# Peptides against a protein of PDB entry 6O8C, part 43

Target 1, 262 residues: chain A of PDB entry 6O8C
Amino acid sequence: VGLRYEKISLPKIHPRYDLDGDASMAKAVTGVVCYACRTASTLLLYQELMRKGVRWLVELVKDDYNETVHKKTEVVITLDFCIRNIEKTVKVYEKLMKVNLEAAELGEISDIHTKLLRLSSSQGTIESSLQDISSRLSPGGLLADTWAHQEGTHPRDRNVEKLQVLLNCITEIYYQFKKDKAERRLAYNEEQIHKFDKQKLYYHATKAMSHFSEECVRKYEAFKDKSEEWMRKMLHLRKQLLSLTNQCFDIEEEVSKYQDYT

## One batch from the design tools (peptide; aimed at target 1 Y202)

Design b2_p21_4 (made by RFdiffusion4)
Pose (drawn by RFdiffusion4):
Structure b2_p21_4 (pose): chain A 256 residues (1-92, 99-262), chain P 21 residues (1-21)
Amino acid sequence: VGLRYEKISLPKIHPRYDLDGDASMAKAVTGVVCYACRTASTLLLYQELMRKGVRWLVELVKDDYNETVHKKTEVVITLDFCIRNIEKTVKVVNLEAAELGEISDIHTKLLRLSSSQGTIESSLQDISSRLSPGGLLADTWAHQEGTHPRDRNVEKLQVLLNCITEIYYQFKKDKAERRLAYNEEQIHKFDKQKLYYHATKAMSHFSEECVRKYEAFKDKSEEWMRKMLHLRKQLLSLTNQCFDIEEEVSKYQDYT
Amino acid sequence: EVEEAEEELEEAEEELEEALE
């Protein structure tokens, strides 16, 4: 979804010299830049937070991985150990009652359990190579896409907002005077141009740098999230597959 | 638009200099 904010544009700046109109205009412009500036700050927060989160979530999946491999090895030392019971040089030269019967069906399941465990390790390694630092789930898009604190985009907007704010405040004063002396009228007309220049620069900066890069980051995250949930589903299927093995071995562990 | 606003700002500066003179 991303941040739901309203897209607010600069009002039309009429060219006449009008102290009342210019004051009202400057106020409206300052307001739009504040909204743009404040919104630009929240966009940066959502990115910085998204990054802190993706970093953290990746490490958590690594814990879910380590937790699973810890039990896969924990169970193998039971399979290989309980196979050493019913399938060692102790169990099974002509013989008819030497145990080749209904227990031989269990040794068959245990053989298929030990072998099926083989491809568990093959798939388990494949997800480790995606969780690895250089793998295809590395959060490299996170540090490339979108804006950063080092970009200083908010304080760049803020510098322009200050220019615009100072002018608006002066334009209030001018409106209060109802008439401007000669030089002051001219200076006021120039500041009106400066105000428009600063505002359109701040607005276009907000558009082409903050929002454009933010949306690029937003789409990269949606793409990376699909990969993430896809891997988490697979890792989970490997975890359940172990508890299954633990369950089907904990039955045969108790014999007579 | 930013370039047009800068050209207008330069013209306005020339006019301001002339007016101050």

Design b2_p21_4_s1 (made by RFdiffusion4, then SolubleMPNN; from b2_p21_4 with E7K E8K E10K E17K E18K)
Fold by OpenDDE base, seed 3:
Structure b2_p21_4_s1 (fold): chain B 262 residues (1-262), chain A 21 residues (1-21)
Amino acid sequence: as target 1 above (262 residues)
Amino acid sequence: EVEEAEKKLKEAEEELKKALE
């Protein structure tokens, strides 16, 4: 899960003045930093897409929750109604017995009443589970999506742009080194400039790679890890909701068997 | 079922009253 990228490192920069070697080195550095820029962009895009996905999933799960709550409420109403009706029936049959009339059905009705009461008691467990889920989905809950806004890299960080600026500087030096190589020999002043540019190239490259590693890759990995954990928990929660929904349906079905006695 | 039971109860009560007369 997640984006795979190649581990990149800067080539060794030899301190010796060598027009051919310096041009080759500069080319390699340009390539590495270019890859870093592209990778950073890809990592950023991935995170942005994931954030959208997270928001979407949160809304979906909230909808599922609301539906489950609605179903539970419906079942409670139905069950309570059925219980009240059965209780009325029981009272009538009890009166019949007091007048020494055969009430063969009383035992059956009483048993139904007992079963319904047991079903009603199970609603408390469902309610508690729903409350737990609600608390987890609530702001500050265990499944809050605040991490998605805090972790990782964001467009506002301008990481890609910063890397691009460094890449531009490096690229310019590379092109100059290509020209220098073509000259085969530089005048003293030009040689000194070349040496200074080589130092600048090293500085920019190091800065770019450090920025890439610390501000792009590391933060991405942290985001990835949190996203995976969060996603797993959310999927589990959805399964729990489904289970609760099914329990409600099961209760409703059981109650429907006794509605004929009402 | 409740209505039927209530009907039976009323009938039984009436019969009982008659028997006690």
Scores: peptide ipSAE 0.026, ipTM 0.502, DockQ to the pose 0.002
OpenDDE base, seeds 1, 2, 4, 5: peptide ipSAE 0.025, 0.026, 0.024, 0.025; ipTM 0.497, 0.499, 0.480, 0.488

Design b2_p21_4_s2 (made by RFdiffusion4, then SolubleMPNN; from b2_p21_4, 7 letters changed)
Fold by OpenDDE base, seed 5:
Structure b2_p21_4_s2 (fold): chain B 262 residues (1-262), chain A 21 residues (1-21)
Amino acid sequence: as target 1 above (262 residues)
Amino acid sequence: EVKKAEEELKKAKEELEKALA
């Protein structure tokens, strides 16, 4: 469920006032802005938590990457060693064949050599994939986490504090309107003050809701959207790393089958 | 927690609309 904000249209300010109605309205406005403050705070906390999570996930994926690179390197070394040994064997058999060695044995070894060379060629693809992943994770890459610091709301923005100030002003007017209501009738001067305060209340309320909508909600939504997109990409990347790791294991296993010939 | 806040905000808005009607 995404936060939905609808712009609250306040009635036009007119000279007529209703003490009962104004008190009720002020109470409602106080409630709305109060919830806005709390919501803004909650959204901020959520974003801060998410930022921590993002940083954590980046480190986790980097670790996964390093492990994959390590495994790949191990396999390359093993494979190259095996190829060199098989090549030596092939040379020996070729020399012996001149003296009456069975062609079948040489053929088998030669086939193994060919298979190993094919496996070796596949390493280039794995390397290319790892390089791509590295580039994506690097600073300025497509999966960089710089967005987490740029998008959304931050404590330094002081949005909650700004809203709280407006809430305090509104609350003060509300309490006055409660008193005015209790008087049932106001003298001319008090009536004028009441009317003026009503205008102030509208001003503060509008400012609060606009700030909440534009600076809190909108930015939060942008952060949320970006976070979801980034998270999907990171999860996909982890799957890619896993796939590459598995490919390395597969190659290692295949090479192990031929170690008896080396 | 976010959902709860959203719901509360919605209720508050509805209350405001009723009061201003």
Scores: peptide ipSAE 0.034, ipTM 0.582, DockQ to the pose 0.030
OpenDDE base, seeds 1, 2, 3, 4: peptide ipSAE 0.013, 0.025, 0.015, 0.007; ipTM 0.338, 0.601, 0.293, 0.346; seeds 3, 4 fail the geometry check

Design b2_p21_4_s3 (made by RFdiffusion4, then SolubleMPNN; from b2_p21_4, 7 letters changed)
Fold by OpenDDE base, seed 2:
Structure b2_p21_4_s3 (fold): chain B 262 residues (1-262), chain A 21 residues (1-21)
Amino acid sequence: as target 1 above (262 residues)
Amino acid sequence: MVEEAKKELEKAEEELKKALA
């Protein structure tokens, strides 16, 4: 999970004035910062897509939850109805026994009643589990998706644009260094300008790489880690919901066996 | 089953009344 990227570093910048070396160095720096810009853009895009995915998954899980709650409610109604009918039957047979009539069926009906009551008791556990899930999905809950809006990099940060500005400055200096190289020798004033531009290049490059590392890569990694953790928890939650749904179906099936006695 | 049981109860009650008369 996540995007793979190569760790990049600036080439060594030698203090020596060398038109050929400086042009080559500037080219390399331009390449590195260009890569940083592209990578930052890709990382941002990935995060934005992941945020959409997170929102989608939340809605999906909420739908699953609602379906489970609905099924649970249906089973409770059916079970309660069955229990009431069995209880009426038990009362009738008890009256028959009071008049000394053979009621061999009473034992069987009583056993069914006991079983149904046990099933009813299990519904409490299901309800408790559903409440727990609801709590976790609620705003401020353990599975809230607020982190997706907080962690990582965002378009509003304008990281790519900031890097692009620095890249433009670097590229301009690189092109000048290519021209300087072609001249083979510079006049004193032009040489001083070249040296000054080399310092500017260094500062722009350093700023770009620091920004890339601290504001793009680091934040992306934090987002990635958080997303992975959250996703694992959400998937586990979905499995829990499925389990609860299956339990409801099992109860419904068992209740259906006794409907003929109602 | 409930309805059948009710019918049996009614029959039993009627028989009991006859026996006590």
Scores: peptide ipSAE 0.028, ipTM 0.501, DockQ to the pose 0.002
OpenDDE base, seeds 1, 3, 4, 5: peptide ipSAE 0.028, 0.025, 0.026, 0.027; ipTM 0.497, 0.486, 0.484, 0.490

Design b2_p21_4_s4 (made by RFdiffusion4, then SolubleMPNN; from b2_p21_4 with E1M E7K E17K E18K E21A)
Fold by OpenDDE base, seed 4:
Structure b2_p21_4_s4 (fold): chain B 262 residues (1-262), chain A 21 residues (1-21)
Amino acid sequence: as target 1 above (262 residues)
Amino acid sequence: MVEEAEKELEEAEEELKKALA
């Protein structure tokens, strides 16, 4: 979910010289560009916060991964130890059978051995899953956070500052137009200046809105879309890790039941 | 269990040696 902003558009600029109309228009333009500046700032802030969140989440997931790997390793060691002990027991009982000693427990031990081997086989699947997760989290992987540094707008782009400069120019013209309006009538030279300023206003406004739409809004939307996609994938990955962890615990619990036979 | 089985095996081996002597 991203920030909501209102779609803004420039008011119509009439070519006709009209002091009242021009002042009103200039006021409206100032308002629109002011909104653009504020919005750009807000969008930038949002993205910066999201980048921090992304980094945090990456570290969190890496920690989860490491814990899962550690747990898996622990279980493997325990399982292997148990298997070796059971195998020794099986060999002893097999020798007893060769000397015509009844080993009523041989069947049970053999069954345990078979179960342990199955558990050992399942470890391979867990390992493969962990490797897949590792590959996805690795640099250049599908879940790398490099996009967060590439997509969207950045403070270094100075979009807010650029818009602010344009806003300042527009505001200056607006204030002049307010004065012109108050004069009710301008001399010829002042009228010509007013007309030129109106053209400048249009130029600045158009430039501001173009910059806002193309460099701020568009890039923000791209960032937002990418972040949402990435976030969904990361959350899914975390669930996978939790599942693997639980599988390790389940195996450990099952192995513990057979440790008495070692 | 292993220790018990090993003990039984040793006993069986001794009996076997006696039988073969």
Scores: peptide ipSAE 0.018, ipTM 0.435, DockQ to the pose 0.002
OpenDDE base, seeds 1, 2, 3, 5: peptide ipSAE 0.017, 0.014, 0.016, 0.017; ipTM 0.433, 0.429, 0.422, 0.418

Design b2_p21_5 (made by RFdiffusion4)
Pose (drawn by RFdiffusion4):
Structure b2_p21_5 (pose): chain A 256 residues (1-92, 99-262), chain P 21 residues (1-21)
Amino acid sequence: VGLRYEKISLPKIHPRYDLDGDASMAKAVTGVVCYACRTASTLLLYQELMRKGVRWLVELVKDDYNETVHKKTEVVITLDFCIRNIEKTVKVVNLEAAELGEISDIHTKLLRLSSSQGTIESSLQDISSRLSPGGLLADTWAHQEGTHPRDRNVEKLQVLLNCITEIYYQFKKDKAERRLAYNEEQIHKFDKQKLYYHATKAMSHFSEECVRKYEAFKDKSEEWMRKMLHLRKQLLSLTNQCFDIEEEVSKYQDYT
Amino acid sequence: SEYEEEFEEFQEEVEEELEEE
């Protein structure tokens, strides 16, 4: 979804010299830039938080991986150990009652369990190579896409907002005077140009730098999330597959 | 007025510069 904010544009700046109109105009412009500036700050927060989260979520999946491999090895030293019971040089030269019967069916399941465990390790390694630092789930898009604190985009907007704010405040004073001396009238007319210049620059900067890069980050994250949930489903299927093996071995562990 | 024409030309120049960027 991303941040739901309203897109607010600069009002039309009429060219006539009008102390009342210019004051009202400057106030409206300052307001729009504040909203743009404040919104630009939240976009940066959502990115910075998203990056702290993705970093953390990746490490958590690594814990879910290590937890699973820790039980896969924990169970193998039971399969290979309980196979050493019913399938060693102890269990099974002509013989008819030497145990080749209904227990041989369990030895068959345990052979298929030990072999099926083989491809578990093959798939388990494949997900480790995706969770690895250089793998195809590495959060490299996270540090490339979108804006950063080092970009200083908010403070850049803030510098322009200050120019605009100082002018508005002066335009209030001018409105109060109802008439401006000669030189002051001219300076006021120039500051009106400056205000428009600063505002359009701040607005276009917000659009083409903050929002544009933010949306690029937003789409990269949606694409990376699909990959993440797809890997988590697989790792989970491998975890359950182990508990199954533990369950089907903990039955045959108790013999007579 | 002369001022209103010059300010409208200035707004147009700023809009052209932003479109070029």

Design b2_p21_5_s1 (made by RFdiffusion4, then SolubleMPNN; from b2_p21_5, 6 letters changed)
Fold by OpenDDE base, seed 4:
Structure b2_p21_5_s1 (fold): chain B 262 residues (1-262), chain A 21 residues (1-21)
Amino acid sequence: as target 1 above (262 residues)
Amino acid sequence: SEWEKEFEKFQKEVEEELKKE
């Protein structure tokens, strides 16, 4: 889903000295950069929450995997035991067959043996699938969560703090411009200071917007895209695990039908 | 960035205005 934010831009700044216009411009700039600060904070929070969610989901899927492996192992043990017992029975009946006894029963048991061997073969496919899933979840695998630590913005980047510093500088100039406006006319020296402050304001604003765009928004979007892709793959993998679990249950049920012959 | 380019333009305009004064 991600967070929705409005595209922001700096107002046009005119080079002409105009106390009223400059105050209005400074107010607008302050508002824009303030929005950037708040947005950056929100984007950071979102990413941190998503990172927690990613870790949670990884653990959940690992648990599902382990449960599936456990169930598979149980079924394999049961199946192997059943196969061994059937094989012993087949040998006994083969001996009896040599004296022309129990031909019909031997056929039935042999068919069961064949079916069990087929089930055993299917276990190999399940094992292969589980190995694939394990490899994908392993470090360096396709579903590793390393990206969550690399992509996006982090508290250590101090983006919000950096923007806040710039906002403070801009706000200070804005307040001065409000005062200048109230004076309606400035002396030459004060006018020159005003002009320089206007340049400084624009410099800080530009720096803030560049930082916001390049270090906050861009990285956030990259993180968002990666997270959505990864999440989709993880959910799909979880469904695959459930499918494998169900296959194990199905095999177990089939094997149980033959236990009376062992 | 786009904003940096605009700022550079602004600086040039300011410099030109200052030369006129």
Scores: peptide ipSAE 0.064, ipTM 0.648, DockQ to the pose 0.065
OpenDDE base, seeds 1, 2, 3, 5: peptide ipSAE 0.061, 0.020, 0.058, 0.047; ipTM 0.643, 0.520, 0.646, 0.620

Design b2_p21_5_s2 (made by RFdiffusion4, then SolubleMPNN; from b2_p21_5, 7 letters changed)
Fold by OpenDDE base, seed 5:
Structure b2_p21_5_s2 (fold): chain B 262 residues (1-262), chain A 21 residues (1-21)
Amino acid sequence: as target 1 above (262 residues)
Amino acid sequence: SEWEKEFEEFIEKVEKEIAEE
């Protein structure tokens, strides 16, 4: 997962005054910074879409959690009802044994009671697991999506706009260098301006590339890595929820075997 | 979109990895 982008670098800027070379260099720099602007925009879009995906997945998992909790609650009610009925039956048989020896029947009912109590104990484990999952999904939990709002680049950072401003400055100098090239030779004052503009071009270009690398690419990579890690954990959590749901169904099925005794 | 394709591919990959554990 992730957008592929080409690692870009600025062309070598020669210090020597050369109208043809400077125009060619400026053209190349313009191209590189233009690519940086487009790439930054694409990386931002990717992150915004991923944030939407993260929010969607959180809601999906919360729905799964709520369904599991509902199923668990249903099973607990059914199980408790069954246990109470069996306990009443056990008491009746215990009284009857004082009058008539029905030891075999009491033994069977007692075994059922023991099995039901074990199932009830397993519900406690399910409850603990659900509580753990809830804590992980809660604000401040291990699977909280707060990272999605913190990591990466955001529209509010205005990185694309900042790069575009620098690109505009660079492009202006490029067009001037194209004109200078057409003149073939510059007067002394124009030559000095050209040299100064070349320094400005270098400044703007290096600033653009630094900003692109440090504020766009680096943050994007961090976001990408964090998103992959978080996504893996979320999918694993969904698997856990499914497992808990299946356990609830298994318990319900087991309880249904004893309905004839209740 | 390219993003959607990449996302789906990632989900499939992770699901496969989890299933193999």
Scores: peptide ipSAE 0.024, ipTM 0.591, DockQ to the pose 0.012
OpenDDE base, seeds 1, 2, 3, 4: peptide ipSAE 0.022, 0.020, 0.023, 0.021; ipTM 0.604, 0.582, 0.597, 0.579

Design b2_p21_5_s3 (made by RFdiffusion4, then SolubleMPNN; from b2_p21_5, 9 letters changed)
Fold by OpenDDE base, seed 4:
Structure b2_p21_5_s3 (fold): chain B 262 residues (1-262), chain A 21 residues (1-21)
Amino acid sequence: as target 1 above (262 residues)
Amino acid sequence: SKWEEEFKEFIEKVEKEIAAE
């Protein structure tokens, strides 16, 4: 999972003045930094996509949660109604029992009442589970998506633009070195400029690579790891919600068996 | 995009893993 990119490194820069070597080196550096720019852009795009996905999943899970809560509420209403009716029936039969009538039926109704009360207790457990899920999804909860806004790289960081500026500087030097190579020999002043530009190229390249590694790659990897962990937890949560929904259906089905006695 | 597809595949993979638990 995630974008694959090649590990890049700068070519060795030799301190010796060599027009051919310097041009070749500059070309290689340009290529590496160009790759860094493209990669940084791609990594950023991927993260933005993931952030959209995170938001989407949060909303999806919230919808699942609301549906589960709705179903639970429906079952609670039905169950409570059934319990109340059974309790009324029990009272009637208890009065009849005082005159030794309908003893067997009273036993059956009492058993149903006991079962319904157990189902009601199970609903309490479901409610507790839903509350736990709600707390996890709430701001500051274990499944909060605040990390998605904090981790990784963002367009506002302008990492790609910063790298592009450095690339432009490097490219300019490369083209100059290409010209210098074509001249085969430089005058003293031009040679000194070449040497100076070589140092500039080194600094720009080093800065670009450091920025790429520390501000792009490292942060991306951290974001990726966090996103994978969070995603697994969220999907597991969806499974839990589905389980709770199914439990509600099971309870509803069981309650329906006793509605004939109400 | 290809990245969107990758994201979808990732979700599907994780869902399968969870279902297997």
Scores: peptide ipSAE 0.023, ipTM 0.623, DockQ to the pose 0.012
OpenDDE base, seeds 1, 2, 3, 5: peptide ipSAE 0.023, 0.023, 0.023, 0.022; ipTM 0.616, 0.658, 0.617, 0.653

Design b2_p21_5_s4 (made by RFdiffusion4, then SolubleMPNN; from b2_p21_5, 8 letters changed)
Fold by OpenDDE base, seed 3:
Structure b2_p21_5_s4 (fold): chain B 262 residues (1-262), chain A 21 residues (1-21)
Amino acid sequence: as target 1 above (262 residues)
Amino acid sequence: SEWEKEFEEFIKEVEEEIKKK
């Protein structure tokens, strides 16, 4: 799960003035920081896609919840209606029992009534489970998606743009070092500029790699870990909702067996 | 949508990873 990327490191920067070596080093640094920019962009895109997916999944699970609540409500209405009808029948047969007319039939109807009341009791457990699920999905609940907005990197952080600025500075120095290499030998002033630019290159490269590692990769990994955990919990929740729905269907089927007696 | 398909694939991958553990 997640995007694969290569671990990158800067080449060793030697303090020695060497036009050929400095050009080669600058080229390598440019390549590494360029890769960091592209990777940071890809990691950001992945996170933005996941945030959209998280929002979508929340809505999907809310729909599943609403369907389950609707089914539960339907079963409760049907069950209550059946219980009321059976209770009326029980009262009629109790009157008949007082005159010793329908003792056996009263026993059967009373057993059905008892079974229906047990089914009604199971609805209380389903209701409690649905309330728990609702609380978990509610704002501030255990399955709230607030982490998706807090964790990871965001476009507003401007991480890619910041890295791109550093890459531009590094690239300019690389192009200058390529020209310096072509000159074979520099005048004293140009040599001093080259040495200063080499220090600038080191500064920009180090800053870029630090920013990439600490602000892009680390935050991405944290986001990834939280997303995996959250996703696992959401999938489990969906299974729970499906189980509750099936329980409602089972109760409805049992009630239908007794409707002929009402 | 295209991103929904990608997300569904991601969910499947997560499910497979959960089964392996």
Scores: peptide ipSAE 0.022, ipTM 0.575, DockQ to the pose 0.012
OpenDDE base, seeds 1, 2, 4, 5: peptide ipSAE 0.019, 0.019, 0.018, 0.019; ipTM 0.560, 0.613, 0.602, 0.536

Design b2_p21_6 (made by RFdiffusion4)
Pose (drawn by RFdiffusion4):
Formats: structure tokens, C-alpha cells, sequence
Structure b2_p21_6 (pose): chain A 256 residues (1-92, 99-262), chain P 21 residues (1-21)
């Protein structure tokens, strides 16, 4: 979804010299830049938080991985150990009552369990190579896409907002005077140009740098999320597959 | 109307911040 903010544009700046109109115009412009500035700051927060989150979520899946491999090895030393019971040089030269019967069916399941465990390790390694630092789930898009604190985009907007704000405040004063001396009238007319220049620059900066890069980051994250949930579903299927093996071995562990 | 309200609110907040400074 991303941040739901309203898209607010600069009002039309009429060219006449009008102290009342210029004051009301400057106030409206300052307000739009503040909204743009404040919105630009939140966009940065959502990115910075998203990066802190992805980093953390990745490490958590690594814990879910380590927890699973910790049981896969924990169970193998039971399969290979209980196979050493019913399938060693102890169990099974002509013989008819030497145990080749209904227990041989369990030895068959345990052989298929030990072998099926083989491809568990093959799939388990494949997800480790995606969770690895250089793998295809590495959060490299996170440090490339979008804006950063080092970009100083908010304080760049802020510098322009200050120029605009100072002019608005002066335009209030001018409105109060109802009439401007000669030189002051000219300076006021120039400051009106400066205000428009600063505002359009701040607005276009907000559009082409903050929002454009933010959306690019937003789409890269939706793409990366699909990959993530897809891996988490696979890792989970491997975890359940172990508890299954633990369950089907903990039955045959108790013999007579 | 809603856009004007937001711009006015953002301006008021900014002016308060400047007063605090």
C-alpha cells in the first residue's frame, strides 16, 4: 500500500502586483511546501523502517533455518542409530526364523526415511544459498533503491521552505502597510519571483527525487516479498517434514 | 477543501516549531 498522502500542487500565482493577493498567495504556497516537506520526511521513514525490517526478517528466517537443521541432524543420529539396531550385524547361512518377517517392513520404511532425508538436505542447502549474503534473496535492492538519509532530501527541501517562509512573512508585513514605497515595491515584486522559483524547485524536487525513488523502492519490495514468502513456505515444508520423520521414528524407537 | 486544510495544518505546525526554536 505505502503511505497514503494527498497530492497537493502549487496554486496559480497571478502576475499582478497586489499586496493582499501576494500575501494570500505566499501563505498558500508555504503551506503546500510544508505538506510536501513533511510528506517527504515520512516517505524516508517508511523506507528506513522497511530496510531495518527486511534486515531483521532475513535474520529471523535464518533462525528458523538453523532451528530446522538442528533437528534434521538431531533426528539423523536416531535413524542411523536405530537402523544400526534392526539392520546391523546383529539382526540378520540358511535361516527361516531369523527375523526376516513383519519387522522387515519397518526396516523398509526406515530405509526410505533415511534416503528421503537425503533430498531434504539438497533442498535445505538450496534455501541456505538464497539466504546467504550473496544469494538471490539478499537485500541488495534495499540499499540501492529509494532515498537515504545521506541524500539529505528533507533538509534540502527545508532550505527552500525557509526562503519561501521568510518571504511570506515579509509579504504579510507589506500587506499591513497597504502601500509600499518605491524601492520596496520593486523589491517585493522581485521577491514574488524568488518565491515562485523556490517553490517550483522544491515541488519538482519532491516529485522527481523523493516520490519517484520511493515508488521504485515500493515496487522492489513487493517483488522481494513474493520471493520471501515463497522461501518461507518451502523452509516450513522442510521443517514439517522433519517433525514427521521424528514422529515416524519415535514410534519404531520403542521395540521389543 | 481537504487539501487546503492539510496545507494550513502543516503551516501552523511549522510556525509553532519556529516559535519553539
Amino acid sequence: VGLRYEKISLPKIHPRYDLDGDASMAKAVTGVVCYACRTASTLLLYQELMRKGVRWLVELVKDDYNETVHKKTEVVITLDFCIRNIEKTVKVVNLEAAELGEISDIHTKLLRLSSSQGTIESSLQDISSRLSPGGLLADTWAHQEGTHPRDRNVEKLQVLLNCITEIYYQFKKDKAERRLAYNEEQIHKFDKQKLYYHATKAMSHFSEECVRKYEAFKDKSEEWMRKMLHLRKQLLSLTNQCFDIEEEVSKYQDYT
Amino acid sequence: ERQEELTEEALEEYEEELEEE

Design b2_p21_6_s1 (made by RFdiffusion4, then SolubleMPNN; from b2_p21_6, 8 letters changed)
Fold by OpenDDE base, seed 5:
Structure b2_p21_6_s1 (fold): chain B 262 residues (1-262), chain A 21 residues (1-21)
Amino acid sequence: as target 1 above (262 residues)
Amino acid sequence: SRKEELANKALEEYERERELE
């Protein structure tokens, strides 16, 4: 899970004045910082997309939860109705048994009653499970999505723009170094300017790559890790909801077998 | 190297974008 990117570093910058070497170095530096800018942009877009996905998934799971609750409620109503009817039937057969009319049937009905009561007890467990799930999904719960707004990089951080500014400065120096190379030899004053620009290039490049690593990559990795953890928990919760739903259907099916006795 | 390839590709893309502006 997450975007794959290569970790690249700046080339070694030699202090020696060399027009050919400096042009080549500047090209490499520009390329690396270009890559960093593009990568930072891509990582940001990925995170924004993931945030949308997180919100979507939360709503989906809430819908699943509500459906499960409704199904559970339906089954409880049906089960309670069936239990009440069976209890009435038991009372009737108990009266009949006193006159030795329906002793065998009473045993069967009593067994059904016992089974229904067991099913009713299982509903309590389902209810407690649903309550637990609800608490986890609630604000401040373990599955809250607040982390999605806190972790990672955001457009408001202006990281890509900051990197772009530095890249622009670096690129201009690179283009100048290409021109310097074409001149083959520079006058003393131009040579001094070249040397100063080389220092500026180094400064901008190191600043860019530090910013990229610390403010873009590191925060992205933190976001990715949190996202993966949260996603696993959400998927597990969905499975739990499905299991609870299936349990409700199973109970409903079993209850339907006894409706003929009511 | 892979590093150089990535850097060169990024630079080429950037230069193309600047030419279009």
Scores: peptide ipSAE 0.386, ipTM 0.911, DockQ to the pose 0.861
OpenDDE base, seeds 1, 2, 3, 4: peptide ipSAE 0.385, 0.387, 0.383, 0.385; ipTM 0.911, 0.911, 0.911, 0.911; seed 2 fails the geometry check

